# Peptides against a protein of PDB entry 3V4L: the designs that were tried, part 62

Target 1, 386 residues: chain A of PDB entry 3V4L
Amino acid sequence: GQPLAKDKVALLIGNMSYWEHPKLKAPLVDVYELTNLLRQLDFKVVSLLDLTEYEMCNAVDEFLLLLDKGVYGLLYYAGHGYENFGNSFMVPVDAPNPYRSENCLCVQNILKLMQEKETGLNVFLLDMCRKRNDYDDTIPILDALKVTANIVFGYATCQGAEAFEIQHSGLANGIFMKFLKDRLLEDKKITVLLDEVAEDMGKCHLTKGRQALEIRSSLSEKRALTDPVQGAPCSAEALVRNLQWAKAHELPESMCLKFQCGVHIQLGFAAEFSNVMIIYTSIVHKPPEIIMCDAYVTDFPLDLDIDPKHANKGTPEETGSYLVSKDLPKHCLYTRLSSLQKLKEHLIFTVCLSYQYSGLEDTVEEKQEVNVGKPLIAKLDMHRGL

## One batch from the design tools (peptide; made by RFdiffusion4, then SolubleMPNN)

Design b1_p12_3_s4 (from b1_p12_3, 7 letters changed)
Fold by OpenDDE base, seed 3:
Structure b1_p12_3_s4 (fold): chain B 386 residues (1-386), chain A 12 residues (1-12)
Amino acid sequence: as target 1 above (386 residues)
Amino acid sequence: YSVPVPGVIELE
């Protein structure tokens, strides 16, 4: 019979906004597109951008809580990275220059922990450089991995090589994701699918002699990303897993705010990623006596590090929201919250209505505080160890 | 041919 997954869970991390390292662009598009594809494959996907070391550790810990016997686990990482002594290190955005293994997440340590969960399949897709870090001579003494025969690594590049982005006039995928996305939905053994991706990458004139996919696998079974999830959750653990994932994806309900002047505002929320939310405001009713009115969001929690200069934009694109802008209401003011993982408390902010009456020169303001609870990933309390 | 920035392939 076709193999069944007990469940399918993916953690996707895209690091771009490095503090001490060159900024990247591709991880934004790559994580977004891969999220949408894996959702079509019935994966429970957590998608996270721009994580610190601590936030990456917590994201991995939360991912490991979703893993259990016969669950398919997929970890995707796009960002800076290195490989020392056959160990792959994912570089957090707060990593110092130079970084060391102590500042980075070792993929083989994550694999060890996944093997303890008795997972049905472990897939690692590592869209990072695999150069040696000459500033870190630490030889990690890793315990011997269990022989689980269910491991697949797709490395975007060869050992000792770089992974590349495509510089185009707009947003573009990384090279690996460019080819992976075209095949990811195919009902093939994951190693066969990745081999076809490797062939496609090898035919590309851009990548020829610069980047090649490496596949490392112990997968003895014919398992595919298309393998159906086992029907209704048969265990308390499966129910808990479903609830835990659902918490990380719960948006605030859309609100209709009513101001004393008789203006009505629609306040809406959209998820771009598990840690990235767009707030949008629109005037849905305006008394005729009010000639001009705008609804600004302000007074965000300091933990979110929201620059007011990037808030309340006339387009999603002006906030940095290039991917979901088609699915957003038009004629709003838009604010992008890109660091929801940093939210310790409820998301409380102010909606400020600025308006002018016909025949009055002075602008009037009314304010309402809004509490939307913990949106998306903020429900997982990824800060519990700080 | 601008030499692609390390990690970036310029599409001409």
Scores: peptide ipSAE 0.036, ipTM 0.654, DockQ to the pose 0.252
Fold by OpenDDE base, seed 1:
Structure b1_p12_3_s4 (fold): chain B 386 residues (1-386), chain A 12 residues (1-12)
Amino acid sequence: as target 1 above (386 residues)
Amino acid sequence: YSVPVPGVIELE
């Protein structure tokens, strides 16, 4: 019969905004497009941008809590990385220059922990360079991996080689994701799918002799990303997993705020990623005696590091949100909350209405405090150790 | 029409 997954879960990490290293662009688009494709494949997807070492560790720990016997686990990483002695290291955004293994996450350590969960399939998609780090002399003494015959690595590049992105005038995929996205929905054994992606990359004149996909697999069974999830959650653990994932993706409900002047504001929320939310405000009712009014959001928690210069924009694109702008209401003011993982408390902020009456020169302000609880990934309390 | 060959930039 066709193999069944007990469930399907994915963690996608895209690191771009490095502190001490070159900034990247492709991970933004790659994580977003891969999220949408994996959702069509009935994966529970957590998508995270720009994680510190501590935040990456916590994201992996939360991902491992979603794994159980017969669950399909997929880890995608796009960002800086290296490979020493066959161990792959993902570089956090706060990594020093030079970085070492002590500042990075070892993929083989994650694989060991996934094997302890008795997973049905372990897929790693590593969109990073695989050069040796000559500043890291550490030989990781990894315990011998169990023989689980359910492991697939798709490396964007060969051992000791670089991974590339396509320089366009706009947003573009990395080289690996450009070819992977065209095949990902195919009902094929995952190793056959990745082999076809490798052929497509090898036919491209841009990548020929620069980047080639490497597939490393012990997968003995015909398993595909298209494999159906086994029916109704039959275990308490499956119910807990479903509830935990749902909590990490719960948006605040849209609110209608009423001001004393009679102006009504719609406050809305949209998810760009599991740790990135757009707040939007719109004037839905204005008394005729009010000639002008604007609704600004302000007084955010300091943990979110919100620059007021990037808040309350007339377009989503002016906030740095290029991907979800088509799905957002028009004629709003937009604010992008990145780094929702950093939120320790409830998201409390102020909606400030600035307005002018007909025949008065002075602007009037009214303020309302809004508490939306913990949105998206902030519900997982990833910071319980800081 | 030469399709502008996208520059390939290093990811690292």
Scores: peptide ipSAE 0.022, ipTM 0.617, DockQ to the pose 0.104
Fold by OpenDDE base, seed 5:
Structure b1_p12_3_s4 (fold): chain B 386 residues (1-386), chain A 12 residues (1-12)
Amino acid sequence: as target 1 above (386 residues)
Amino acid sequence: YSVPVPGVIELE
């Protein structure tokens, strides 16, 4: 019969806004496009941008809680990285310069923990450099891996080589994602699909002799990303997994705020990523005696590190949101919350209405506090232990 | 010592 997945779970991490290292651009587009494709494949996807070491560890721990016997697990990483002694290290955004193994996440340690879950398939897609880090002389003592026939690595580059992004004036994919996205929906064994991606990359004049996909696999079974999820979640573990995923993707409900002056504001929320939300405000009713009227969001929790200069923009693009702007309502003010993983408490903020009456020179302000609870990834309490 | 970073390809 066709193989069945007990469930399908993916963690996608894109690190670009490094503190002490060159900034990247491709991970933004790559994580977004891969998220949409994996959702079409019935994956439960958590998508995270710009994680610290601590936040990456917690994201991996939460991902491992979703894994169980016969579950398909996919980890994608795009960012800085290195490979020492056959161990792959993902570099967090807060990593020092130079970084070492103690500042980074070892992929082989994650693999060990995934093997303990008896998963039906483990896929690692590593869109990072595989050069040796000469500042790290540590040989990690890894415990012996279990002998399993369900592991697939897709490395964006070969051993000792660099991965590349294409610098354009606009949004562009990394080289690996550019070819992967065109084949990802194909009903093929995952190793056959990745081999076809490797051939397509090898035909590209930009990539030839600079970057080559490496496939490492123990996969003896015909398993595909298209394999159907086994029917109704009848197990307690499947119910828990569905509830945990649903919590990480729950947006606040849209609100209609009514001010004393008779102005009505629509407050809405959109997810760009599991840790990135856009707030938008629009004036839906204005009394005719009010000539000017603006609605601003302010007084955000300090943990979110929101610069007021980047809040309340006339377009999503002015907030740094280029991907979801087509799906947002027009004629709003937009604010992008890019660090929802940092939220310890409920998201409480102020909606400030500034308005002017006909024949009065003075601007009037009304304020309303809004509590929207813990949106998206903030429900997973990724800060437990600080 | 070189820190391994992703390369950038400039398109002409």
Scores: peptide ipSAE 0.044, ipTM 0.690, DockQ to the pose 0.714
Fold by OpenDDE base, seed 4:
Structure b1_p12_3_s4 (fold): chain B 386 residues (1-386), chain A 12 residues (1-12)
Amino acid sequence: as target 1 above (386 residues)
Amino acid sequence: YSVPVPGVIELE
C-alpha cells in the first residue's frame, strides 16, 4: 500500500539579520515559499525568521514536542552555517564572530532527538555553507545514531563548499530553493525528488561548478512528502499536536474600534511567519465635520524592540513585508512585528487617533488600548526555556 | 581564515 504518515510537521528557520555576520536575503523568500508548498502537502508548518541561539533551541524543542511515532518531521534551515567532521552547524543571528559549536545548533543532535520520537521520516533540508570552520577545533563527541533507515539530508551544497544566494533586484530565492520549489509537490520518493532537483541545478549555468546538491540518505521505504496523513487524529498525542500547532498559528480577530468623535477604525492582523505579524489600521467611518484623521499604533511591549521609524507605514513593503502585501487590504497603515517569539506577556498596544475638526486649527487626539492576547508563536512561550 | 558564510552570486 502507499505509506501513510501519522502526521506531518515541519520547522523552517530562516536566519538573515545577523549581528556579527553578513546579512542574507534569500532565507525570507525561501522560508515563505517552502511554507506555502509544505502546507499544500498537509504539513503543519512552523516558520521562524531571525532566531537567536536560545530561540533556535526552543524552536527545536517545540518542534520535537510535535513529533511522535510515525510522524514525518522536516527541518529546513536557511542561513549561515558550517560543517566540521561531518556535523552540520546552524548559526544563530546572535552568534559571535568567530562562532564556534557552542554558539550553534548541531543538526546531528537534532536528528538523534528525532530518532528518539520514532518518527516515520526525518528530512533535513540545509541551505547553508558546508565549509569547515577553522576557528572551531572542537571534535563533537556525538552519540551513535540509531539505525532507523528513515533519514534524508538534502544539502544545498557539497561538503566543503559554499551555498549561494542570487543577488537580484528585489526578492530572489536561494539557489537550492529555486530548483526545489518546482519539484516539491511531485509524488515521488523524497530521494528521487531531490536527485531530480540536483540534475536541474547541474543544468543551470549559474550553479554549474559553483554549487551542487548533495543527498545523504538512509531511506529503506518509498516515503514521499505527498504521503497522506493517516485518518482523523484519534490519539491523545495527535490532539495535543494539533492544539499546539493551532495555538502557534492563531491570529487575533479583526476589531472595529469606536472613538468618541464618531470615527471608526478597523484593526486587522495578518501572519507573514509564525513569529512575524502585520498589524494594519484603516479609517472605516469618519464624521463629515472631521477634515483630517490619522490612526496609528504605538506603545508596544519593549520585548518586541519595535522601531517607531518602521511602524505605521503607508505600504507593507515599507515595513519590510514583501510577501503578504497582495493579501493585505489596501490604504491602511502597516506595522510589522518581526519578533513575536520575544513576547513574554499579552500583546498590548495603543491605537492613537489624531484628527482635526473643520474650522479648528488644533489637532485632537484620542487613544484606545488594545489587548490581543498572545498572537501566533507567542502562545508557545518560547522565551521561558525548557 | 574566512568564516564560512553563504556566498552571493551577482548576476551581471
Scores: peptide ipSAE 0.030, ipTM 0.665, DockQ to the pose 0.727

Design b1_p12_4_s1 (from b1_p12_4, 6 letters changed)
Fold by OpenDDE base, seed 3:
Structure b1_p12_4_s1 (fold): chain B 386 residues (1-386), chain A 12 residues (1-12)
Amino acid sequence: as target 1 above (386 residues)
Amino acid sequence: SSHAGMGVIKLE
C-alpha cells in the first residue's frame, strides 16, 4: 500500500541578518516559497527568520514536541553554516566571529532527538556552506545513532564546498531552492526527487564546478513528501500537536477602531512567516470636515526592537515585505514586525490618528491602545526556558 | 577570512 504519515511537520529556518557575518538575501525567498510548497503537501510548517542561538534551540525544541511515532519531520535551514568531521553546524545570527560549535546548532544532535521520537521519516535540507571551520577544533563525540533507515539529507553543496545565492536586481532563490521548488510537489520517493534536483542543478552553468547537491540517505522505504497524512487524528497526542501548531499560526483578528472625531480605522494583520507579521492601517471612514488623516502605529513592546523609521510605510515593500504585498490591501500604512519570537508579553501598541480639520491649521491627535494578545509564534513562548 | 558563509553569485 502507499505509505502513510501519522502527521507531517516542518521547521524552516532562514538566517540572513547576521551581526558579525555577511548578510544573506536568498533565505527570505527560499523559506517563503518552501513554506507554501510544504503547506500544499499537508505539512504543518513553522517558518522562522533571523534566529539567535537561543531562539534556534527553542524552535528545534518546539519542533521536536510536534514529532511522534510515524510523523514525518522535515528540517530546512538556509544560512551560514559549516561542517567539521561530518557534523553540520547551523550558524545563528548572533554567532560571534569566529564562531564555534558552542555557538551553533549541530544537525546530528537534532537527528538523534528526532530518532528518539520514532519518526516515520527524517528529512534534512541544508542550504548552507559545508566548509570546515578552521577556528573550531572541537571533535563532537556523538553517541551512536540508531539504525532507523528513515533518514534523508539533502545538502545544497558538497563536503568542503560553498552553497551560493544568486544576487540579481531583485529577490532570488538560493541555487538549491531554485531547483528544489520545481520538483518538490512530485509524487516520488524523496531520494529520487532529490536525485532529479541534483541532475537539474548539475545542468546549471552558474554552479558547474562550484556547487553540487549531495544526497545522504538510509531510507529503505518508498517514502515521499506527497505521502498522505493518516486520517483524522484520534489520539490525544495528535490533538495536542494540532493545537500547538494552530497556536503558532493564529493571527489577530482585524479590528475596526472608531475615533471620537468620527474617523474609522481598519487595523489588519498578515503573516509573512511564523515570526514575521505585517500590521496595516486603513482609513475606512472619514467625516467630510476632516481634510487629512493618517493612522500610525507606535509604542510597540521594546522586545520587538521596532525602529519607528521603518514603521508606517506607504507600501509593504518599504517595510522589507516583498513576498506578501500582493495579498495585502492597498492604500494602507504598513509596519513589519520581524521578531515575534522575542515577544514575552501581549502585543500592546498604540494607534495614533493624526488629522486636520478644514479651515484649522493645527493637527489634532487621538490615540487608542490596542491589545492583540500573542500573535503567531509568540504563543509558543519560545523564551520560557530562560 | 574563510567565511564559511553562503557564497554570492552576482549575475552581471
Scores: peptide ipSAE 0.217, ipTM 0.804, DockQ to the pose 0.682
Fold by OpenDDE base, seed 5:
Parts: sequence; structure tokens; C-alpha cells
Structure b1_p12_4_s1 (fold): chain B 386 residues (1-386), chain A 12 residues (1-12)
Amino acid sequence: as target 1 above (386 residues)
Amino acid sequence: SSHAGMGVIKLE
């Protein structure tokens, strides 16, 4: 019979905005495009940008809670990384210079924990460098891995090599994602699909002799990313997993705010990633006596680190939102919240209406506080240490 | 070179 997944869960991490290291660009596009493709494959996708060490650990722990017997797990990482003694290390955005193993997440430790869940398939897609870090002489004492025949690694590059992004004037994929995205929806065994991606990458003149895909697999079964999810969730664990995922993807409802002057503001919300939300405001009604009227958002929680200079922009692109701008309403003011994982409490902020009456010189202000609860990933309380 | 980080191909 066709293999069945009990469920399908993916964690995608894209690190770009490093504190002490060169900034990247490709992970933004790569995580976004991969998210959309995995959703078409019926994956429950958590997509996260620019995580600290602590935030990455918590994201992995929450992902591991969604894994169970016969579940398909996919971990994608795009960012800085290294490989020492066959151990792959993902570099968080807050990693010091030089970074060491104690500042980084070891993929083989994550694999050990995934093997304890008795998953139906484990896929690691590592879009990072595999060069040795000469500043880290630590040999991780990894506990013995269980012998399992359901693991697949797709390394964007071979051992001791770099992975590359193409920096042009615009948004571009990393080299690995450029070829992976064209094949990801194919109904093929995952190792066959990755082998075809390796052949396509090998034909690219830019990467020939610089980057080559490496596949490491124990997969003895015919498993594909296209394998159907087992029908109605009959288990309590499947129901809990569905509720946890739904909770992490719940947007605030769109609101109509009414001010005393008779102006009506529409307040809306859109997800770019699981930790990135766009707030947009539009004037939907204005009395004729009001000649000028602007509505802006302010007074965000300090934990979000929102610079007011980047808030209330006339376009999504001016906020740094280049990917979802086509799906957003036009003629709004836009604010991008890029660090929702940092939110400890409810998202409370102020909508300020500034307006002028015909024949009055003075500007009038009205304010309304808005509480939208915990949006998206903020519902997982990732900052509450156990 | 201390950066075991992702390489950048600048297409000029």
C-alpha cells in the first residue's frame, strides 16, 4: 500500500541578522518559499526568522513535542554553520565572534531526540557551511544514536565546503533552495528527489567546483514528502498536536475602531512568518469636516524592540516586508513586528488618530488602546523557561 | 579566515 504519515510537521529556521557575524539575505526568501511548498504538501509548518540561542532551543523543543510515532518531521535551517568531527552546528544570531559549540545548536543532539519519538520519517535540510571551525576544539560526547532506517540529511554543500547565497540587487534564493523548490512537490522517494536536486545543482556553472549537495540516508522504505496524512485524528495526541499548531498560527481578528470625531479605522493583521506579523491601518470613514487625518500605531511592548522610525510606513516594502506585500490591502500604514517570539505578555499597543478640522489651525489627537492577546508563535510562550 | 559562515557570491 502507499505509505501513510500519522501527521507531517516542519520547523524552518532562517538566521540572517547576526550581531557579530556577516548578515545574510537568502534565508528570508528560502524560508518563505519552502513554507508555502510544505503547506501544499499538508505539513504543519512553523517558520521562524532571526533566533537567539535560547529561542532556537525553545523552537526545537516545541517542534519535538509535535513529533510522535509515525509522524513525519522536517527540520530546515538556513544561516551560518560549521561542522566539526561529523557534528553539524547551527549558529544563532546572538553567537559571539568567534562562536563555539556551547553557543550553537548541534543537529546530532536534535536527531537523538527525534529518534526517541519513533517518527515515520526524519528529514534534515541544512543550508549552511560545513567548514571546520578552528576556534572550537570541543569534541561533543554524543550519546549513542539508536539504529533507525528513517533518517535523511540533505546538506546544501559537501563536507569541508561552503554553502553560498547569490547577492544581487534584489531578493534571491540560496543555491540549494533555488533547485530544491523546483522538485519539492514531486511524488518521489525523498532520497530520489534530493538526488535529482543534486544533479540540477551540479549543472549550475556558478556552483560547479564550489558547492555540491550531499545526501546522507538510512531510509530503507519508500517515503515521500507527498505521502498522505492518515485521515481524521482518532488519537488524543493527534488532536493535541493539531490544537498546538492551530494556536501558533492564529492571527488577531480584524477590528473596526470608532473615534469620537466620527472617524472609523480598520485595523488588520497578516502573517509573514510564525514570528513575523504585519499590522496595517486604513481610514474607512472620515467626516467631511475633517480635512487631514492620519492613524498610526505606537506604544508597543518593549520586549518587541520596535523602532518607531520603521513603523507606520506607506508601503509594506518600507517595513522590510517584500514577500507578502501583494496579498496586503493597499492604501494603509504598515508596521512589521519581526520578533513575536520575544512577547511575554499580551500584545497591547495604541492606535493614535491625528486630525484637523476645516478652518482650525490646531491638530487634534484621539487614542485607543488595543489588546490583541498573543498572536502567532507568541501563544507558545517560548520565553517561559521550564 | 575565521568565518565558517555562508559564502556570498556577488554577481556584479
Scores: peptide ipSAE 0.203, ipTM 0.796, DockQ to the pose 0.695
Fold by OpenDDE base, seed 4:
Structure b1_p12_4_s1 (fold): chain B 386 residues (1-386), chain A 12 residues (1-12)
Amino acid sequence: as target 1 above (386 residues)
Amino acid sequence: SSHAGMGVIKLE
């Protein structure tokens, strides 16, 4: 019969904003586009940008909680990385310079843990460099992997080679994602799909002799990303998984704030990623006696590291949000919360209305505190391991 | 640099 997935779960990590390493750009677009494609394939997708070592460990642990017998697990990583002795290391944004294996996540350790879950398919898509790190002489003694015959690695590059992003004017995919996205929806065995992506990448003049896709697989069955999810969640575990995923993707409801002056503000929320939310404010009613009126968001929790210089922008793009700007209402003030994984408590912030009456030179301020609970990934309490 | 970071292809 056609193979069935018990469920399909993906963790996508894009690290760009490195502290001690060169900043990247492609992971933003690559994680976003891959998220949208995997959602069309009925994957439960957690998409995370700019994770520290601790946050990456917790994201992997939460991903592993979504895995169970016959579940398809997909891990995508875009960022800095290295390969020592056939072990792939994903580099967190807080990794020191030089980084070592102790500062990084070993993909083969994640694979071991996925094999303990008796998954139906394990797919790793690693958009990272595979050069040796000469500053890390650690030979990882990994336990022997189980023979599960359900493993696929798609490496953006060959062993000992670099992966590349294309920096042009604007946002562009990494080279791997550029070709992967065009085929990802095809009903093909995942290894056949990746072979076709490798052929398409091999025709690219930019990558020829610099980057080539490597496929490493032990896949005894015809498994595809298009394989249907087994019907209604009849198991308690499937219900728990659905609830846990839904919890991590719940946005705050849009609010209408009413100020004493008679101004009404719409406060809205949009998800860019599981850890990235846009707040937007718009004036929906203004008394005629008020000539100027602006609605700012302020007093955010300190754990979110919100720079006020990037808050309350006239466009989403000025906040660093280039991908969801088409889906946002126009003529708002926009604020991008890019680190929701850091949020320990409820997201409480102030909406400050600054306004001027006709015939008065002085600005008046009114403030309202807003509690939106724990938005998106902040509901997973990734910090509870401390 | 000896660091195995993601390479950048600048298109001119």
Scores: peptide ipSAE 0.199, ipTM 0.801, DockQ to the pose 0.669
Fold by OpenDDE base, seed 2:
Structure b1_p12_4_s1 (fold): chain B 386 residues (1-386), chain A 12 residues (1-12)
Amino acid sequence: as target 1 above (386 residues)
Amino acid sequence: SSHAGMGVIKLE
């Protein structure tokens, strides 16, 4: 019969805004496009941008809680990385220069923990460099992996080589994602699909002699990303997993705020990623005696590190939101919260209405505090380890 | 400098 997945879970991490290293751009687009494709494949996707070492560890721990016997696990990483002694290291955004294994996440350690969950399939898609880090002399003593015939690595590049992004005047994919996205929905064994992606990448003149896809697999079964999820979650563990994922993807409901002057503001929320949310405000009713009025959001929790200069923009693009701007309502003010994983408390903020009456020179202000609880990934208490 | 980091291809 066709193989069945008990469930399908993916963690996608895109690191681009490094503190001590060159900034990247492709991980933004690559994580977004891969999220949309994996959702069409019935994956439960957690998508995270710009994680610190601590935040990456917690994201992996939460991902491992979603894994169980016969579940398909997919880890995608786009960012800086290295490979020492056949061990792949993902570099967090807060990693020092130079970084070492102690500042990074070892993919083979994650694989060990996934094998303990008795997963049905383990897929690693590593869009990172595989050069040796000469500043890290650490030989990781890895425990012996269990012999499981269910592991697939897709490396964006060969051992000892660099992976590349293409920077032009606009948003572009990394080289690996550019070819992967065209094949990912095909009903093929995952190793056959990745081999076709390798052939497509090998035809590209930009990558020829610079980057080639490497496939490492123990996969003995005909497993595909298209494999259907086994029917209704009958186990208590499957119900808990579905509830945990649903909590991490719950947006605040859109609300209408009514001010004393009779102005009505629509406050809305959109997810760009599991840790990135857009807040938007629009004036939906204005009394005729009010000649001018503006509604802005302020007083965010300090943990979110919101620069007021980047808040309350006339376009989503001015906030750095280029991907979801087509699905957002027009004629709003937009604010991008890019670090929801840092939120320890409820998201409480102020909506401030500034307005002027006809025949009065003085501007009047009204304020309303809004509590939207813990949005998206902030419901996963990623901070419980401190 | 052996930056073990993602390479950038600038298209001019």
Scores: peptide ipSAE 0.210, ipTM 0.801, DockQ to the pose 0.670

